# Peptides against a protein of PDB entry 4A54, part 63

Target 1, 94 residues: chain A of PDB entry 4A54
Amino acid sequence: MSVADFYGSNVEVLLNNDSKARGVITNFDSSNSILQLRLANDSTKSIVTKDIKDLRILPKNEIMPKNGTKSPSTNSTKLKSAETYSSKNKWSMD

## One batch from the design tools (peptide; made by RFdiffusion4, then SolubleMPNN)

Design b2_p21_3_s1 (from b2_p21_3, 8 letters changed)
Fold by OpenDDE base, seed 5:
Structure b2_p21_3_s1 (fold): chain B 94 residues (1-94), chain A 21 residues (1-21)
Amino acid sequence: as target 1 above (94 residues)
Amino acid sequence: SELEEELSKKLEESLEELKKK
């Protein structure tokens, strides 16, 4: 089994300094021993494997904070409701 | 590499633990 088999997996990494990083495994550089994570803010974090104290795979249902994909501001082009000018037929009662 | 193997093992172990829950 290779690290590449886990590409796309959501993981939590505990570092030796007791800091944590959460992200998707995007790459592993075996030559430099660097694990690359895509974070929730779409930034990339490179972690030297020697600095990893522990690593766990997060369940698929664990909502990684999706970068708030700004709901495409549906510019609700307020379709100006064409005010149907109800032409009040002024029935001139002569 | 040895480091790749170690990381792969840690990932595998984590996956196995997840499957047991």
Scores: peptide ipSAE 0.151, ipTM 0.713, DockQ to the pose 0.635
Fold by OpenDDE base, seed 1:
Structure b2_p21_3_s1 (fold): chain B 94 residues (1-94), chain A 21 residues (1-21)
Amino acid sequence: as target 1 above (94 residues)
Amino acid sequence: SELEEELSKKLEESLEELKKK
């Protein structure tokens, strides 16, 4: 499976410093190992993949401000309904 | 969801494979 298969997906990235970033995957630079996210404010954030602790795919129903980036038709695997992500530390790598 | 977790895992695996190259 290629990272390119996830272009246009909304993701939450947990960094090694425990900070979080949310955005749409727009690019991956394989030469430099940099993941590029478009944030809600239309800014771009470049993340070195070595700094990534964990990743999650956000359900399509989470009202992230859809800046009008045409969701590329990734095959609609119906990720079921946005249950309220209870603030339980989904990142507790227990 | 289980699907979200599977996709997240596949994404992580794909990223890890690319880090090793």
Scores: peptide ipSAE 0.098, ipTM 0.658, DockQ to the pose 0.082
Fold by OpenDDE base, seed 4:
Structure b2_p21_3_s1 (fold): chain B 94 residues (1-94), chain A 21 residues (1-21)
Amino acid sequence: as target 1 above (94 residues)
Amino acid sequence: SELEEELSKKLEESLEELKKK
């Protein structure tokens, strides 16, 4: 699994200095090992991975203070369950 | 990178913990 699989996730990051940052993962710079978070005020914070002591994904129900940044509409691509309506066309052979 | 792998692992572990709740 890659860091990119978690883009759009709301996380709390605990830093080595015991400070905390909360935001949505927007990017990871693999060359520089920098995690980018969008904060509640729509600013971007860059965190060096080596400074991360711990992290947790926040439950979706935790009300991020709605500063008006449109949560990236997870286009819930409604996986239209391809209801394989196996319409068994019972060809009634009259 | 090794650091990316470590971060990915931490994220995965956090996701698993969240699902157990």
Scores: peptide ipSAE 0.498, ipTM 0.867, DockQ to the pose 0.748
Fold by OpenDDE base, seed 2:
Structure b2_p21_3_s1 (fold): chain B 94 residues (1-94), chain A 21 residues (1-21)
Amino acid sequence: as target 1 above (94 residues)
Amino acid sequence: SELEEELSKKLEESLEELKKK
């Protein structure tokens, strides 16, 4: 299986500095070991693979939090609270 | 590359976890 099989997938990346990035995988440069993500603001972020501590694929129905775009409070259907993924230690490499 | 293999493995493992839910 190649990284290209996951192009278009939404992912969360945990970096070695404990920062997180969320985006759609748009490209992978195998020669330079750089993963490219499209972020919620339509900008592109390049991440060196060596700086990646862990990564996970997000569910297709999970709306990437756009920085600053208020989730349109359209009608009463409980948008399932963005589980604060902060507390689930899913990044524990068991 | 070894780095591509490692990254693809992490992605595959994450996909398998998603399918189990």
Scores: peptide ipSAE 0.294, ipTM 0.791, DockQ to the pose 0.685

Design b2_p21_3_s2 (from b2_p21_3, 8 letters changed)
Fold by OpenDDE base, seed 1:
Structure b2_p21_3_s2 (fold): chain B 94 residues (1-94), chain A 21 residues (1-21)
Amino acid sequence: as target 1 above (94 residues)
Amino acid sequence: SELEKELSKKLEESLEELKKE
């Protein structure tokens, strides 16, 4: 699968420095390997992939970013596939 | 890229774990 298949997913990211970030995946810069998250305050956080220790996709029934735009809205509380949370973006892997 | 592949793998693994709940 590609990272783009997960656009719109709410994730918790654990960084190598043990800090955490939570937000919706909005973009991935393949050239620079930078993941972009929309946070609860509607700001954007850019994370370099090499700084990511681990990540977890959150179910829809968990706390979502507030005032977020283009968040997936489905009747399912459980993610069955990446497409459920995805905006169905296509992505070419470098 | 290798980093993109790694991230994709982590996302996929996390999705599979979520499906088990």
Scores: peptide ipSAE 0.589, ipTM 0.912, DockQ to the pose 0.656; fails the geometry check
Fold by OpenDDE base, seed 4:
Structure b2_p21_3_s2 (fold): chain B 94 residues (1-94), chain A 21 residues (1-21)
Amino acid sequence: as target 1 above (94 residues)
Amino acid sequence: SELEKELSKKLEESLEELKKE
């Protein structure tokens, strides 16, 4: 499995200095081994893989502190089901 | 890279732990 398979996952990263970072995995720079996280404030944090002690994927149900990342409002375009009113024009052949 | 493989492994292990809960 590649790091790219986890893009969009919300993770908590424990660094070697015992600090923590939380964010969504947005990219991985394979050339430099740098993990990029989108933080709650919509900023991007770059973490060198060598500095990572541990990490965990957070459950989807954990309320990400909603800083204003507009979850794509699935505009449920209510497909107004065109009620095909089959107006049976009963052509009364008088 | 070796570091990428290590990171992938940690992510995979974390996913497996999450599924056991």
Scores: peptide ipSAE 0.621, ipTM 0.911, DockQ to the pose 0.806
Fold by OpenDDE base, seed 3:
Order: C-alpha cells, then sequence, then structure tokens
Structure b2_p21_3_s2 (fold): chain B 94 residues (1-94), chain A 21 residues (1-21)
C-alpha cells in the first residue's frame, strides 16, 4: 500500500515534539518525504515524515469542521425552455 | 524510500485499527 492510497483521509499526526496536527492528506512528496495536510482553516501544513512519531486515521463521523464543501450548487441553469411562442400569425385577409 | 515505507505502514496499521473499532 502506498501513501497515495490514503489521500483524502483525515488524520491526526503526533510529532516527535509531542505536538499534534489534524488534517486531510492532500499530497506526499516522495523525493523529500514530506506529508501535506489540509487543515481546518484550509491552510496547508507540510510535515517531514521523520518528524512523525505516530498517526491515526480519524473516522468519518467525527465532526470534521464542515468545511463548507460548497456542494457544487448545481446551478440549475434553469434552461429557460424557450417556450416556442407559436405566434399564430392570423392572416386577416381584408 | 524507507521513510515512505514507514509512513505507509503506519497508515495501514491505523486503518486496520480503525476497522476493528
Amino acid sequence: as target 1 above (94 residues)
Amino acid sequence: SELEKELSKKLEESLEELKKE
């Protein structure tokens, strides 16, 4: 299994300095071994893997701050059904 | 890398633990 398989997972990371970070895994830099988390405030935190003591995946039911995922407002583009106004041209013959 | 493998292992272990709860 690769780190990429966990993209989108919400995790709590315990660092070697006993600090914690929580966020969604958005990327992993394999060249530099850097884990990127999107935090609740939509900022990105980069964590060097060597600084990670432990981590846990958080269950989906934990109240993730509703980042208002703007559900893509289905802009119901009201397709104004062009009511074909059948202009009955009443040809009045005078 | 070795670090990537370690991280992947930790993630996998955490997932397994989560599935047991």
Scores: peptide ipSAE 0.632, ipTM 0.912, DockQ to the pose 0.682
Fold by OpenDDE base, seed 2:
Structure b2_p21_3_s2 (fold): chain B 94 residues (1-94), chain A 21 residues (1-21)
Amino acid sequence: as target 1 above (94 residues)
Amino acid sequence: SELEKELSKKLEESLEELKKE
C-alpha cells in the first residue's frame, strides 16, 4: 500500500524528540519525504519523515477535537482512493 | 524512496493492529 491510501486517516505521530502530533493525513511529499497533517484547529503541520519515531491510526471511538474538519477515517472501509483527489500524489519506490 | 516505504509500512502495521481490536 502507499501513503496516499491512508489520506483522511486520523493519526498520532510520535517524533524523535518525544513530542506528539495528532491530525488527519492530508498529503505526502514524496520528493522531500514530508507528511502533512491537518490539526484540530484546521492548521497544517508538516513533518519530515526522518523525524518520525512511530505512528498509530486512532480508533473511531476516540474523541478527537476538530474545528470545521471532516470526520477522519480510522479503517480501510472509510478510506478514499487517491484517485479521487484533485491533486494526485505520485508514489515512488525510491 | 526508502523513507516512503518505511512510513507506508508503519501505517499498514497500525491499521492491522487496529483491526485486531
Scores: peptide ipSAE 0.590, ipTM 0.911, DockQ to the pose 0.677; fails the geometry check

Design b2_p21_3_s3 (from b2_p21_3, 10 letters changed)
Fold by OpenDDE base, seed 5:
Order: structure tokens, then C-alpha cells, then sequence
Structure b2_p21_3_s3 (fold): chain B 94 residues (1-94), chain A 21 residues (1-21)
């Protein structure tokens, strides 16, 4: 079984410095032995395998902190419809 | 490589533990 078989899995990684990282496995660089995780904030973290003390796969039911997708406020630039100033030609009767 | 094998093993072990719960 390869690391690639676990792409898309949500994992908690314990590092040798006792720090933890949580994210979805997105890639593994075999040449450099680097594990890539997508974090809750949609950023990517690269972890050198040598720095990994332990890891666990998280159950699907564990509420991944839904990064509140701030719906991109589509600044609907309301194209202010150019109000065609109908220049009322005031016909001066003379 | 050895590191990839070790990582794969840890992932597999974790998956098996998850299935037992």
C-alpha cells in the first residue's frame, strides 16, 4: 500500500517537536519524502516525513472545522446603468 | 524509499485501528 492510497484522508500528524497538524493529505513527494496537507484554512502545509513522530486518520464524522467559506462577497459591482439623461430638448417657442 | 514505507505503514495501522472502533 502506498501513501497515495490515502489521498483525501483527514489526518492528525504529531511532529517530533510535539506540535500537531491536522489536514487532508493532498500529495506526497517521494523524492524529498514530504507530506502535503491541506489545512482547515485552505492553506497547504508541507511536512518532512522525518519530522513525523506519529499520525492518525480522523473519522469522517469528526467535524472538520468548516472553514466558513466566506462566500466571496461578490461585490456585485452594480453596473450603475448609465441613466441616459434624456436631455429634454426644451423647445423654446420662440 | 524507507521513509515512504514507514509512513505508509503508519497510515495503514491507523486505518486498521479506526476500523476496529
Amino acid sequence: as target 1 above (94 residues)
Amino acid sequence: NKLEEELSKKLQESLEELKKK
Scores: peptide ipSAE 0.611, ipTM 0.905, DockQ to the pose 0.630
Fold by OpenDDE base, seed 1:
Structure b2_p21_3_s3 (fold): chain B 94 residues (1-94), chain A 21 residues (1-21)
Amino acid sequence: as target 1 above (94 residues)
Amino acid sequence: NKLEEELSKKLQESLEELKKK
């Protein structure tokens, strides 16, 4: 099974420095082994896989602690496949 | 790569644990 099979899963990631991150898996960069999470504030966090100590998949019904905005009952509107804008992050390795 | 395989394994294990609950 590949990491891509878990796209859209809500996960809690424990890092080697004992910090935690929670978000939805949106992408995995196989070349650099970087996991991308969409956070509750719709920002993206990139995590280097080597820095991951442990992770767990959260159940779908676990309301991501949105900051204080009332979770509108998001009816399961089909999250239109946000076109993974392959932003060619041209990592210019100098 | 090895790191991807390890991550995939951890994800799979976590999914299996979730299904057992």
Scores: peptide ipSAE 0.607, ipTM 0.903, DockQ to the pose 0.708
Fold by OpenDDE base, seed 2:
Structure b2_p21_3_s3 (fold): chain B 94 residues (1-94), chain A 21 residues (1-21)
Amino acid sequence: as target 1 above (94 residues)
Amino acid sequence: NKLEEELSKKLQESLEELKKK
């Protein structure tokens, strides 16, 4: 299993200095062994893997501070139902 | 690399622990 399989997971990372970081895994730089987390404030934190003492995946029910992602206003494109004005051309025979 | 493998293992272990609870 690769680190990429965990993209989008909310994790708590315990660092070697006993500090903690919480965020969503957004990327892993394999070349540099750097884990990238998106934090609650939408900033990105880069963590060198060697500095990680431990980590845990947080359950989805832990209230990620809903940054008020504005629900994408589904622009309900009001498909204006083109009222097909059935122009009944009354062909008056006569 | 070794670090990636270790990280992956930690993530997997954490996931398994989460599933057990």
Scores: peptide ipSAE 0.611, ipTM 0.905, DockQ to the pose 0.705
Fold by OpenDDE base, seed 3:
Structure b2_p21_3_s3 (fold): chain B 94 residues (1-94), chain A 21 residues (1-21)
Amino acid sequence: as target 1 above (94 residues)
Amino acid sequence: NKLEEELSKKLQESLEELKKK
């Protein structure tokens, strides 16, 4: 399984200096072995893999940083059903 | 690379632990 399979996962990362970071995995740079996390403030933190002591995936029920998933504004364009008024021209011959 | 493999392993292990709970 690749790191990319975990994109979108919310993780807690424990660093070798005993600091912690929490965020959603957004990218992994294979060339430089850098893990990118989106933090709760929507900033991005880059973590060098060699500095990672441990990590855990957080369950979905834990307060995921509300990624402002722009709810697709269903612009319910009310398609005004063009009521085709069939004007019955009743030609009343007088 | 070795570091990527290690990270992938840690992620996999964490996922497995999460599923066991």
Scores: peptide ipSAE 0.606, ipTM 0.903, DockQ to the pose 0.709

Design b2_p21_3_s4 (from b2_p21_3, 8 letters changed)
Fold by OpenDDE base, seed 2:
Structure b2_p21_3_s4 (fold): chain B 94 residues (1-94), chain A 21 residues (1-21)
Amino acid sequence: as target 1 above (94 residues)
Amino acid sequence: SKLEEELSKKLEESLEELKKE
């Protein structure tokens, strides 16, 4: 399985410094090995995978304080793929 | 990457533990 299969899961992460973070997995940057969590205050925390000692998935029935996070309206921000229109500046040498 | 594989394994193991409960 990939990390992406766990997007949307609520997790508790134990770091090497013995601190803990709780949040929903929103993204994983494979190039930099960075796990992104959405926290209860709707902020995003980036965690370097090397700093992770352990993690656990939290059960769904744990009443996460419903901060009235309105289900983020999946504004499908259509990431309009910025088609880099390579404007071929055909410099016509006159 | 090796780190991604390790993270995936930890997540998988945690899911399996949650299902046993």
Scores: peptide ipSAE 0.623, ipTM 0.911, DockQ to the pose 0.648
Fold by OpenDDE base, seed 1:
Structure b2_p21_3_s4 (fold): chain B 94 residues (1-94), chain A 21 residues (1-21)
Amino acid sequence: as target 1 above (94 residues)
Amino acid sequence: SKLEEELSKKLEESLEELKKE
């Protein structure tokens, strides 16, 4: 699968420095390997992929970024497939 | 890229874990 298949997913990212970020995946810069998250306050956080230790996709029933952020509107509270929470963007790996 | 592949893998693994809940 491509990273773009997960656009719109709410994720918790654990960084190598043990800090955490939570937000909706809005973009991925393949040229620079930078993941962009929209946070609860509608700001954007850019994360270099090499700094990511681990990540978790959050189900819709968990606390999500609300202020100014959009999540995919589905009738399911559980993510069954990437497309359920995806904007269905296509992406090619570099 | 290698980094993109690693990220995609982590996302896919997390999705599969979520499906098991």
Scores: peptide ipSAE 0.594, ipTM 0.912, DockQ to the pose 0.656; fails the geometry check
Fold by OpenDDE base, seed 4:
Parts: sequence; structure tokens; C-alpha cells
Structure b2_p21_3_s4 (fold): chain B 94 residues (1-94), chain A 21 residues (1-21)
Amino acid sequence: as target 1 above (94 residues)
Amino acid sequence: SKLEEELSKKLEESLEELKKE
């Protein structure tokens, strides 16, 4: 499996200096072995792979601190179900 | 690269752990 298979995953990265970073994997630079994370403030952090001690993928249900990445508001266009009022025009044949 | 392989392995292991919960 490649790093690219995990693009879009929310991860917590533990660095060798015991600091932590949280963000969404947006890119990996194979030439320089640099992992790029989008942080909660929409900034990008570059992490050198050799500095990574451990990482974990965060469950989808963990409330990412909503900094302003608009979750695509699924505009639930309430499809107003056109109630086809089948007005049974009872054509009374007089 | 060796580093890319190591990172991929860590990601895979983390995914497997997440599925066991």
C-alpha cells in the first residue's frame, strides 16, 4: 500500500521530539520524504518522515476542530417531493 | 524509498488497529 492511498485521512503524528501534529494528509513528496498535513487552521505543515516516531489514523467520528473547512454542506435540497396531488378529477359524466 | 515504505507500513498498521475497535 502506498502513502497516496491514505490521502484525505485525518492523522495524529507523534514526532521524535515528543511533539504532536494533527491534520489531513494532503500530499507526500517522495523525492524528499516529506509528509504534508493540512491543519485545522487550513495551513499546511510539512513533516520530514525521519522525524516521525509514530502515527495514528483518527476515527471519522472524532470532531475535527472545525476550523473553517466548510464541510461541504450537503445542501439537503429538500427535494420537495412534489406531492403529485393526484386530483382525481372525478369527471362526473352527467 | 526506505522512508516511504516505513511510513506506508505505519499507516497500514494504524488502519488495522482502527478496524479492530
Scores: peptide ipSAE 0.624, ipTM 0.912, DockQ to the pose 0.819
Fold by OpenDDE base, seed 5:
Structure b2_p21_3_s4 (fold): chain B 94 residues (1-94), chain A 21 residues (1-21)
Amino acid sequence: as target 1 above (94 residues)
Amino acid sequence: SKLEEELSKKLEESLEELKKE
């Protein structure tokens, strides 16, 4: 199988420096042997294959850190209700 | 490349392990 067969898989990568990265495999650069992961924050991390100590595929049911869809802060532009200045017609009874 | 082959093998092995659980 090729690395491309695993595009879209969620993986945990253990690096030689004992750091870990988690993300979805989006691309592999064969010329430079670079694995690209999309992280939970939608950023892309490039990992040189020689720096990879180990890899595991995460099960689909494992809660991918949901990109906290920042609920678009609906800046509820409080439409300042134009206070209809009820011009009290001061009926000047002359 | 050799590195690509090694990476693909690691991915394949990981998939096989996942299927056994």
Scores: peptide ipSAE 0.635, ipTM 0.913, DockQ to the pose 0.598

Design b2_p21_4_s1 (from b2_p21_4, 9 letters changed)
Fold by OpenDDE base, seed 5:
Structure b2_p21_4_s1 (fold): chain B 94 residues (1-94), chain A 21 residues (1-21)
Amino acid sequence: as target 1 above (94 residues)
Amino acid sequence: DEEELEKKTKELKEALEKILK
């Protein structure tokens, strides 16, 4: 099997410096032994294979921790529609 | 599913190791 068979796989990579990277394998440069990961922020991280201490393939359903861009909590301010009760003053002119 | 992922992980590791040789 080739590394290309794993394109699109979500992986966690542990580097020799004990840092971790998570991303989708998008490319592999065989000439330079560089693994490219697309990260959650859509940036690309290039990892030299020799710097990899360990790696694992993550489940497809494992949502990469999107850096929680705080979806602006749409404070649905329930605009209490002030029902302006227009009291129709029925002036009955008798 | 976990066993399959482990297997695939091993296969990926082996694929990477072959290139480093």
Scores: peptide ipSAE 0.620, ipTM 0.904, DockQ to the pose 0.633
Fold by OpenDDE base, seed 3:
Structure b2_p21_4_s1 (fold): chain B 94 residues (1-94), chain A 21 residues (1-21)
Amino acid sequence: as target 1 above (94 residues)
Amino acid sequence: DEEELEKKTKELKEALEKILK
């Protein structure tokens, strides 16, 4: 299998400096051995594979930061057309 | 299943190791 088969997987990466990164695998540069992760804040982190001490794939149910693609709830503000009841004041001039 | 995730993790590690050789 190739690394590309795991695109879209949520992973936790432990680096050689004991720091951790969590994100979705978006790309892998084979020429430079760079793994790209999309983080919770929608930023991209590039990790050199040689700096990876360990990694694990996380279950799908762990809070992937909802890419707040807020589906624009088109709050269709139903502009209730205020039916202007034009009360025609019939002013009878006698 | 946790076992499936472990299997996939192993496969990913192997895929990365092949590139580093």
Scores: peptide ipSAE 0.620, ipTM 0.904, DockQ to the pose 0.610
Fold by OpenDDE base, seed 1:
Structure b2_p21_4_s1 (fold): chain B 94 residues (1-94), chain A 21 residues (1-21)
Amino acid sequence: as target 1 above (94 residues)
Amino acid sequence: DEEELEKKTKELKEALEKILK
């Protein structure tokens, strides 16, 4: 399976610096190993794969970016105000 | 379904790791 098979998925990414980014996967640059996320404010965040400590796919019924989402779900709404979160000790699936 | 999400998450991680190898 390729990363492209997950375009449109809503994900939370934990980075090596213990920050979190949440958004919809819109693209992956295989040459440079860069994952692109559409954030709640409809901006794009580029993440170098080597900087990823962990990630998880979020449920479709959770809040998603209003625009630019590739999720098959039409139930799109803006994520909560914070697009980047501090790391928590608990990393569990919702 | 949480199990499905965990499975998909694992598959995504594996897909990313394959590129880094």
Scores: peptide ipSAE 0.598, ipTM 0.903, DockQ to the pose 0.675; fails the geometry check
Fold by OpenDDE base, seed 4:
Structure b2_p21_4_s1 (fold): chain B 94 residues (1-94), chain A 21 residues (1-21)
Amino acid sequence: as target 1 above (94 residues)
Amino acid sequence: DEEELEKKTKELKEALEKILK
């Protein structure tokens, strides 16, 4: 499997600084090891892979507060919420 | 289901780890 196989997936990323980001994987720069997420507001967040402490793929059927996003291919995905925040919340799987 | 998501998550993690090597 390659990272590209997961383009369009909705993910939650926990960073080493305990901040979290949620979004759809839109791109991966293998040269620089940068994962790009599209957030709920349609902005893009770039995350250096080495800064990732943990991550999980979120369910597709989450009720979304905002508009869905398009994957690089053709698929549209739904996000319950795409959040970027700094918190020490419990890590749990949905 | 959650088991499938966990499996996919593991696969994604492995894919990322391969790039870091």
Scores: peptide ipSAE 0.605, ipTM 0.903, DockQ to the pose 0.694

Design b2_p21_4_s2 (from b2_p21_4, 11 letters changed)
Fold by OpenDDE base, seed 1:
Structure b2_p21_4_s2 (fold): chain B 94 residues (1-94), chain A 21 residues (1-21)
Amino acid sequence: as target 1 above (94 residues)
Amino acid sequence: EKKKLEELTKQLKKALEEILK
């Protein structure tokens, strides 16, 4: 399975500096190992993969970008909000 | 649902690791 199979997934990324980014995976640059997220404000955040401490795919009912997108496992996902912030290494899943 | 998301997360992490090695 490739990273491209997860385009459209809503994810939370924990970085090595303990900051968090939440957004939808829109692209992955394999040559440079850069993961691109679309955030709630429709801006994009590029993350160097080596800077990722951990990540998780979020359920569709959690925080998502405002613009709806298609999840790899769903036809469409209604998105409400997403953000980048500093937080501790805690994860919750439904 | 939790198990499904955990498995998908694992697969994504594995996919990233495969590219980086």
Scores: peptide ipSAE 0.551, ipTM 0.886, DockQ to the pose 0.652
Fold by OpenDDE base, seed 5:
Structure b2_p21_4_s2 (fold): chain B 94 residues (1-94), chain A 21 residues (1-21)
Amino acid sequence: as target 1 above (94 residues)
Amino acid sequence: EKKKLEELTKQLKKALEEILK
């Protein structure tokens, strides 16, 4: 398996300096061995793989506090019921 | 479910280790 198989996974990374980072894996630079995480604040953190002490994949249900970017309100296009205006054209032949 | 995540984690770790070689 490749690291790319885990794109979109939410992970907690423990670094060698004992700092922790949580984010979604967005990219991996194989040439430089850099793992990119999208953090809760929508910023990107680049982590050198050699600096990783440990990591774990978090459950999908752990809602990263997404800063409430308003889910685009699906404008419920109220299907305006086409009121069939029955225009009774009274043709008076007279 | 926890076991599945553990296995996936192990696979990710292995994938990263293979690249570092």
Scores: peptide ipSAE 0.567, ipTM 0.886, DockQ to the pose 0.697
Fold by OpenDDE base, seed 4:
Structure b2_p21_4_s2 (fold): chain B 94 residues (1-94), chain A 21 residues (1-21)
Amino acid sequence: as target 1 above (94 residues)
Amino acid sequence: EKKKLEELTKQLKKALEEILK
């Protein structure tokens, strides 16, 4: 499988600096090893793959937390938002 | 379903690792 097969997937990325980013994978630059995420505010965050400590794919119906709280369900629609935040919480799989 | 997501995550990680080689 290729990274492109996961375009549109909602992911949580844990970076080496222990910050987290949540977003939808919109692109991957193989030449530069840069993963691009669409964030909740519709902006794009570029992440260098070597800076990724861990990542996980989120459920399509999972509502990403905003300011520490999860948003209501989107009624069977795929989660279209993402956000970047710093977290001291332990890495966990949903 | 959680297991499915875990497997997909594994596949994504593998895909990324292969690109970095």
Scores: peptide ipSAE 0.564, ipTM 0.885, DockQ to the pose 0.661
Fold by OpenDDE base, seed 3:
Order: structure tokens, then sequence, then C-alpha cells
Structure b2_p21_4_s2 (fold): chain B 94 residues (1-94), chain A 21 residues (1-21)
């Protein structure tokens, strides 16, 4: 199993300095041993794997930073069909 | 459910360790 199999997983990483980072695994650089996390603010944090003391995968229901991918609110522009009331002006020429 | 996440975590850790060898 490769690290790539875990792309998209939400993880909590405990670093050797006792700091914690939470984010979604977006990439892994095997050449440099760097794990990339997308954080709640949509920024990317690069973590050297040697600096990782521990990690855990979080359940999906924990507040994934709503990637403000605004579901395109289909602004259904309700094209109000302008009912052209054809006022037939009956112009009686007498 | 917790067991499944723990197992996945273990697999991820193992995958990382294999690369660090």
Amino acid sequence: as target 1 above (94 residues)
Amino acid sequence: EKKKLEELTKQLKKALEEILK
C-alpha cells in the first residue's frame, strides 16, 4: 500500500516539537519525504516525514474545512418569462 | 468504526515507514 492511497484523507499530525497540524493529504513527495496537507484555511502545509511523531486519520464527519467550493448555487436566474401582455390596442379608426 | 480508522492509520504509518527505509 502506498501513501497515495490515502490522498483525500483527513489527518491529525503530531510533530516532534509537540505541535499539531490537521488537514487533508493532498500530495506526498517521495524523493524529499514531504507530506503535503491542505489546511482549513485552504493553505498548504508541507511536513517532513522525519518530523512526524505520530498521526491519525480522522473520521469524515469531523469538520473538514468546508472547502468553500461554494456548491455553485445554481442561481437559477428564474428567467421570469416576461409575459408580454399583448395589450391589443384596438385602434378604432372611425 | 474506531477499529477501522485505527487499522487505516496503521497502514498509513507502515507506508510512510517503508519509504523512510
Scores: peptide ipSAE 0.565, ipTM 0.885, DockQ to the pose 0.586

